# Peptides against a protein of PDB entry 2AUS, part 230

Target 1, 323 residues: chain A of PDB entry 2AUS
Amino acid sequence: ADIKREVIVKDDKAETNPKWGFPPDKRPIELHIQYGVINLDKPPGPTSHEVVAWIKRILNLEKAGHGGTLDPKVSGVLPVALERATRVVQALLPAGKEYVALMHLHGDVPEDKIRAVMKEFEGEIIQRPPLRSAVKRRLRTRKVYYIEILEIDGRDVLFRVGVEAGTYIRSLIHHIGLALGVGAHMAELRRTRSGPFKEDETLVTLHDLVDYYHFWKEDGIEEYIRKAIQPMEKAVEHLPKIWIKDSAVAAVAHGANLTVPGIVKLNAGIKKGDLVAIMTLKDELVALGKAMMSTQEMIERSKGIAVDVEKVFMPRDWYPKLW

## One batch from the design tools (peptide; made by RFdiffusion4, then SolubleMPNN)

Design b2_p27_1_s1 (from b2_p27_1, 14 letters changed)
Fold by OpenDDE base, seed 4:
Structure b2_p27_1_s1 (fold): chain B 323 residues (1-323), chain A 27 residues (1-27)
Amino acid sequence: as target 1 above (323 residues)
Amino acid sequence: MSLIEQFREKNRRLQELLKKALEKLAE
């Protein structure tokens, strides 16, 4: 999950002008909101769309989007990208997820058998998406990274589960119930992680957002709303990164593909076809794109398209045109 | 409280906070 990626430096002499851009930690509050992501604690009951609509109303926003649907009854971590950051949710869709689930068994099963069978569900599982899924309803494999049983109380089993994106915990619980021979259903579900977003000090409720917005607008206190909103760069922390020269930033911000000469440093282990984040030397997100080269090719080659730029986030005027 | 009870209670509290948030938005 927190894969520390090695950073390979290609140009150790590259400097950045401190007057250009807006580093994530130095954005004025209005700009911070425009390029923000909320780590929302979604309550059970509303749809993810209703919650996004309420956030837009609370914060007086024109646009927002969520980093992966939670069912109405599901609570917990829902990243909500704001305004100009709305498109960053694409980086979160393929990210791993963690849940805490309460499974209810339809019969009595010895605890040792529960533990043994649930351990067998670590690894690859075959799932069929539900009918209401935006995903084509085809059988697919998904990886269960880990299952941790937290508590067993008779027929109630509380467990933590780490899964590949688009794993259906309801279907997992159904299959566990079948394997136990008694059947089971999902009583409650909470998402505790969505890529870089987890249950931590950045997790906020809708109620928090209401109060924090009022503190800002009525009392002039920015601190709470500033802390409640993460910079959009947080939403790409799990992606491999490529850091570029100041001279390359404006071109990429205009939608030009990143060429090899623009690279200052990059993460190890980039493969052709990977989603990558293009960053400034101040760790500002310029764009998301598809790697057209491996890390090794980007090091060894002097020229060529390194990244096919798909989505630009940085305004065109944050860095000067140096071409 | 068991972990299961704490887990259920957390969800109940979130629902209560949602109600409070919606009440404030209606004012």
Scores: peptide ipSAE 0.579, ipTM 0.944, DockQ to the pose 0.933
Fold by OpenDDE base, seed 1:
Structure b2_p27_1_s1 (fold): chain B 323 residues (1-323), chain A 27 residues (1-27)
Amino acid sequence: as target 1 above (323 residues)
Amino acid sequence: MSLIEQFREKNRRLQELLKKALEKLAE
């Protein structure tokens, strides 16, 4: 569920100048692309890196990055951040994931037993990363948020699964197969969600991107390519947010840490050490950073560093220097 | 068509669309 975070207002009199910045809905098409994220339907076959390379070729881009690797055989939701937005993928790495998986059992099992055993895998599981992972092969706990069986046809089990980032579905299926006593393997896998990106109307194919880019460049029709690209702000929707004064924007855009006096409003439930999005009053992403205070400390204190700014996205000239 | 068949068909269609996209990029 998209957890709607409460918004606490510190300064209810704070106004924003409409002449400053570029709100996500008002960006010219070229600027929209420079600060864009594609919700790509990755086909099975190619690597995530090959697909990113093709997107760069299709859209004539210098830089792009993906919001978490899908294996070659895995299809579905692959967020691809473009150009100046490339590093926004940092926000997507820790985000929860959803998959639809087809599991094939290596023996006959009564349906009631399949359902009972799969339900036991909801919650905390212990996994070891596969050999191909760049992560050290240490045992680690991961959370399975939910398992929903969609269809059972003999030895084939189609199910939806919500998981913590870095949960290996192939390993989960292997363990389910062991628990059933017959063994199992992953026949097919599709990612249906990566944080705020899901299987919805924003999901586009490589073929769509080829056609939409052609319509823009050859026919002058920008509508399709505009709709195919989400603003980078979409990639931080799942993060806690801090909204800042117009007078603080330029300093943060120059790499200064956010201090408490710059805060206009913020989400409840921020903890020290959380990744947070620093936003303008027009919902433009200024920067990502690490919270140095809780929400409560940011409310109660009059001074101090609220956020250690790690990555700036906003250009330095969108807002005036007011210091 | 079962949900399993629809799921398999979706992946097949994506592979076909990839082929078409790559053909267009080679033009």
Scores: peptide ipSAE 0.584, ipTM 0.946, DockQ to the pose 0.930; fails the geometry check
Fold by OpenDDE base, seed 5:
Structure b2_p27_1_s1 (fold): chain B 323 residues (1-323), chain A 27 residues (1-27)
Amino acid sequence: as target 1 above (323 residues)
Amino acid sequence: MSLIEQFREKNRRLQELLKKALEKLAE
């Protein structure tokens, strides 16, 4: 997720009109909420769905959605997209995840052996989804990007793990326990990252949201609720981006596919079939779509469909129709 | 406190904060 993508400029003379659109940092508070994502610290106990329902009640919202289910017992980073931003959660589903897990071993194992065996689980692993998963129970490969042991206390092992989306940490711990020869179970689990959302200063609790909403509605203090909500553009920071001309924005906002002439700059390494974010020159999210060309093809070609637009976020009236 | 103890305490505190949040929502 932290790979700095190179930006290739196709049109270095392209300018943007400052009167058009609403940059993420300049939205009125009501509009900021309508296009917002909360980096929620999900408590252990409730389902992700119950937590989303509470957020809707707290903030008096009609719609909200979460950026990837956490099991009831799992705490930590749950991105919750609000109102008009609700559909941006689709960008977070395929994103890498990080967890901190507490594993309890069912027998005594030397620390050196624990460290050696856990290191062997970095890389490709074979998993079967749990029975309660919406995913078909077929064997599948998943990537474990890294395992970092934080502390070992007898039979308790605290570790950080970075994983591909849809990796089951409970199953990983079970397999580690088998490899150690004593068995193991997951005692506690916390998600510390979901794509661009991390355990940082933007992480807020349900209690924070209750207080911050009260401060805004009763005391007229919007600062806290404004800081508690991230712009929807945060939810696409990990995606490859294509920046478009002001003249192309309204067409894309009306659901037209992005054509090559509309491109001002783009990230390197886009492949055909990739999910991409279409951005204005003011870093506003216009739409998500499927790349129909590689970065190289988008540079070399003068015409054609660059992106098949799947989800429009920007209102149709933020930019003028210039066609 | 060990890192393990701090980790467990974090989850406990989140449960307490949830209870407080739900109490406020019932008002």
Scores: peptide ipSAE 0.580, ipTM 0.944, DockQ to the pose 0.926
Fold by OpenDDE base, seed 3:
Structure b2_p27_1_s1 (fold): chain B 323 residues (1-323), chain A 27 residues (1-27)
Amino acid sequence: as target 1 above (323 residues)
Amino acid sequence: MSLIEQFREKNRRLQELLKKALEKLAE
């Protein structure tokens, strides 16, 4: 859910120097790529690792990483973080997912019964991870946020499903089939959302990337490749944010923990232990870290470690050292 | 075309686009 988080201002007089940093919309094309995330439409067939390798080849990159594995047969939204942004994918792993699935029933079931039974699978479900999963095969609960039936054609059921991260749609379909009494299997699956990345105008194919890179390198047209790559800040839109003073940016960029005096504004509802994004006043991602305080503690306290910085993204030289 | 047919067609088209992309990368 695009939960609009309330923003609490701690220092309403804090200004930012326009000469420091590189806001997401002001990065030169090379820098934009270095701090980019592609909303890739993964084709069915290849592994998520194979498509990442192809992106690296297409864009002449040394490093890239994906925001959560799609099985070879699964298509759709695969965020691929590039170069210096590669580790931003950690923010996407716990994010909710949406899929469109085609379920094939192994027997005839009245449409009204299909609809009724599928509605019962909204909420908490018990799943066992598949054998091929790197996850321990322990029974676990997962949330199904919603099921929307799109079309029923005899034994074929097309549906949209919103799920907690690490919910196995194949297992869900198997259980639906058992509940219907006839059995079922997953015929096709497409991911339509991974946190802030969705099936929208930012979704690009490998073919698009080939063409857009060619237009840039051979024809000098950067517009297409620029639009095909999202700033890394997109990958943290779903996280609670803390905005910091210009004077605090360089220290955090050097790996220092964020202390309370550095905070200008922050989202409401941060809890101790939450993954948070540390941002500049220009909405540049400085680092990801673990909240060591609640929002309320960060407001009320004058000192202390607010965020344990886990991963720095911003270069050390974008902001001056003011300590 | 039904939504199911459109859904299947979308996946087929993505496979075709992958083939084209790989052909271009081999050039």
Scores: peptide ipSAE 0.580, ipTM 0.944, DockQ to the pose 0.918

Design b2_p27_1_s2 (from b2_p27_1, 14 letters changed)
Fold by OpenDDE base, seed 2:
Structure b2_p27_1_s2 (fold): chain B 323 residues (1-323), chain A 27 residues (1-27)
Amino acid sequence: as target 1 above (323 residues)
Amino acid sequence: MSLIEQFRAKFAELEKELARALEKLAK
């Protein structure tokens, strides 16, 4: 579920200068690309790295990064952050994922038993990472948030699954097959969600990107490529946010920690140690950082370091130095 | 068409889209 985070206003008189910054919806096309994230429909076949390399070639980019590897045979939602937004993928790594999977059973199992056993896999599961994973092959717990059976056709089971980041669906299917007593394998897998990125109207193919870039460069039509690229702020929608005064923006953009006096409004439920997005009053991403205080401490205190700034995204010149 | 058939058809479509993209990138 998209957790609607309450917004607590600390300074109701804080205004923002409309001449400063570049709100996500008002960026020139070149700047929009520089701070963009593509919700790519990764085709089956290529690696996530090959697809990122192709996007860089298509869009004439120096750098890009993806919001969590999809295996070669896996299709669907691959967020690809562009240029100056490349590091925003770090916000997507811990984000929940959703998949649609086709499981093939190695024997006949009554449908009632399939449904009952699959429901038991909702919650905490123990997984061993596959051999080729960058993660040490230690047993680890992962959360399955939900399993929704979409269709059962004999030995074929189509299901939707919401999981904690780094849950291996292939391993889940293997364990389901063992619990059913017949064994199972993953026939096909599609990722339908990666944090705020989902299978929706923003999902684009590599072919779309080729055509849309052509329309911009050859025909002067920027509309298609503009719509195909999401602002980097999309990649932090799932994070708790802290909105800051215009006077604090340039300091944070220079890598200074956010202090309590700079806060205008913030989400409820921030805990010490949480990854938070520091935003302008125009909903521009300034930086990612680690909360050094809870929401309550940020409200009650008049001073102190609220956020340890880890990753700056905003250029230093978008807002004036007012300190 | 069953949901399983539709799901499988989507993979085949994406493979064709990839082929088309690669053909355009080779020109």
Scores: peptide ipSAE 0.525, ipTM 0.926, DockQ to the pose 0.944
Fold by OpenDDE base, seed 5:
Structure b2_p27_1_s2 (fold): chain B 323 residues (1-323), chain A 27 residues (1-27)
Amino acid sequence: as target 1 above (323 residues)
Amino acid sequence: MSLIEQFRAKFAELEKELARALEKLAK
């Protein structure tokens, strides 16, 4: 997930006007909230939808959305995109996930056997979605990127697991239990990562949000609520990026497709069909779109549609129209 | 505390934090 993408420069002379736009670090607090994402520590018990409803109530918001459902009993990293940023959650749905899971075995198994069998579940696994999932119950492959055993205490196994989006940890634990010959169940599950959002200093509780909003509204202290909300650009850090000329920003903000002449720099390894983030030279998110060319084609070609723009985030007036 | 004990304790902490948040929202 943290693949450092090389940046290829097409136009090394391209400058940006500092008077245009609102860089992520320079947004007034109201604008920061309008284009924000909370790295929420979802408590166990409530649904992801109930938690989003509470955030809207706490922060007096009209709109919010989450970056991928956590089951009621599952805690941890739930990205919640606010107001104008709500649609950025689309970038988080396909992103890799990390969990810490407590597996309980239904029989005694030697530690060496536990370690050996769990290592065999790294790589491609076959899963069937549960009945309660919005996903059609077809057999599908999913990648387990890594399994790290943290602690074994008799029949309790605490482990970290990195997985492809839509991997069911409950199903993984069930199959591990079958392979061990004793059976197993998921006792507890916490999500520790969702794409660029992880368990770090940006993780906040619902209680933190209540207090931080109060400090802002009643005491005039903005620092806490500002720190609790990440800029929407955080939610696209894991995507390949294309940086565009100031002269191209307003057109893309109006929903025009990005053409090759508008590109200043881009990440290596973009393939046709990839989800990409279109950025200003100030690292402001303009839009999400589908790459219509590879990185190589975007370098070699002088014209053509580089990105089919699907979701615009930037207001139309942040940059001047130059057409 | 073992890592397993710390992991379980975190769930109980988050449930308490939720209760506190809901009590403040009810006022």
Scores: peptide ipSAE 0.520, ipTM 0.925, DockQ to the pose 0.896
Fold by OpenDDE base, seed 1:
Structure b2_p27_1_s2 (fold): chain B 323 residues (1-323), chain A 27 residues (1-27)
Amino acid sequence: as target 1 above (323 residues)
Amino acid sequence: MSLIEQFRAKFAELEKELARALEKLAK
């Protein structure tokens, strides 16, 4: 959700040293790539793994990972995290998704009936995972946040759908077709959003990446490749954040848990067990971790473990060791 | 062009962009 979370300040006197770290907007191009995420427009045809392999080849990378599989025939928003940012994709797995789908009906249905029945599929639905999924084939609930019909042309229905992570649009369309009494199938599917990544000016093709890398390596023009790669901090924008003192950064970068005295400010509404992003005062991602306290407990308590640090991203040397 | 036609056209465009990318990677 693009809703700015409330920020609660715990220490209003905390300052940051401008000489320490590398803010997302001030990274040299090589470092920007090492901590980058591409908002890729995945073409139809290849698997998400094949596309990641091609990005690694294009950009001469050792490691990359994607923020949630798109089926081979599905196009659109595929976040691809690069090198040292590769593990940030785990923040995107639980994130909501949006799609535009073309549904083809197997019979004629009045438009008013199509609209009425599709509206009934907003909310909680029961799904059975497809046979090809790595997920155990058990019935599960999923949320459909909204369905917006864009166009109806006879038996073709174009619609936008917002869904909980791991909702199967193909299964949704099958059930809509059953409810309409004529049957239906998914003709085409495009993902238009994956958490903070959407169809916007940051969306790039594989062809764009080939050209932009060429312009950098052969012509010395870094502007295009710099714009084509988002900082890894973009991949955690949807998470609740905790901002920490400069004196706490090196300890967390070494894998120490975040204790309450290290907190400068934090988002409202953190619950125990939530995935949270630990940030510097310069909005650099230090680590991901599990909240061990609520926001309220982190404000009221003077001591204790606030976050169990699960994944460190920041290098150990960006901030001095102050312990 | 209808929204459905525009939607289908976008798939065809992305397939062409993939082909161009693969041709450049084969050099």
Scores: peptide ipSAE 0.521, ipTM 0.926, DockQ to the pose 0.941
Fold by OpenDDE base, seed 3:
Structure b2_p27_1_s2 (fold): chain B 323 residues (1-323), chain A 27 residues (1-27)
Amino acid sequence: as target 1 above (323 residues)
Amino acid sequence: MSLIEQFRAKFAELEKELARALEKLAK
């Protein structure tokens, strides 16, 4: 469930000027692309880097980045952040993931035993990263949030799995196979969720992008390419948010830390050290940063650094300097 | 179709979509 975080209002009289900024739904098409994220349905075969290179070619882009590598053989949800939004992938890397996996067993196992053993893999598991991983091959704990068996057909087991970022499903399947006593391998894998990005109406193929770009450039039809690209703000929906005064936006856009007086409203449950999204009152992403205070401290204090600003996204000129 | 068959069919669909995209990019 998208846990709706409670919103605590600190300044109920704070207004926003409608002439300042560019709300996510009101960006001209070129600006929408510059601050866009594609919910790509990555095909099996190519690397995530090859797919990003193709998107850059299709859409005539200088920069793009992906929200977490999918192996060549893995399909499904690959968020691709475009141009000025490229760095928003930092919000997606630590986000939980969901997959649907087809596991093939190397022997016959009763269905009741399959179900019982797979349920034991919910919770904390110890994994060794694969040889081809950019991560140091140290044993690490990872959380399996849930396993849902979808179908069992003899030696083929289709299941949904929710996992902590950087959990290796291939390794999970190997350990399930060992626990079953027959061995197993991953036949097919699809990512169905990466944080706020999931299988929904926003999921598009490379073929869709080719056609939609053509409709825009040759036929002047913006509708398709506009719908195919999500605003960068989508990539931070899963983060705790802090909404700031119009008068604080330009300072943060220049890389200044957010101070407590600039806060209008904020999510409950922010802890010191959390990654937070700094938003305007129009739900525009200004910056990502590290919380230097808890939610409670941000409410109770009249001054101090609330957020150490790490990554600015908003242009410096969208809001006037009011200091 | 079983869920497993539907799942496999989705992989084949995505491979076709990739082939179509690459063909259009080569023109």
Scores: peptide ipSAE 0.520, ipTM 0.924, DockQ to the pose 0.922

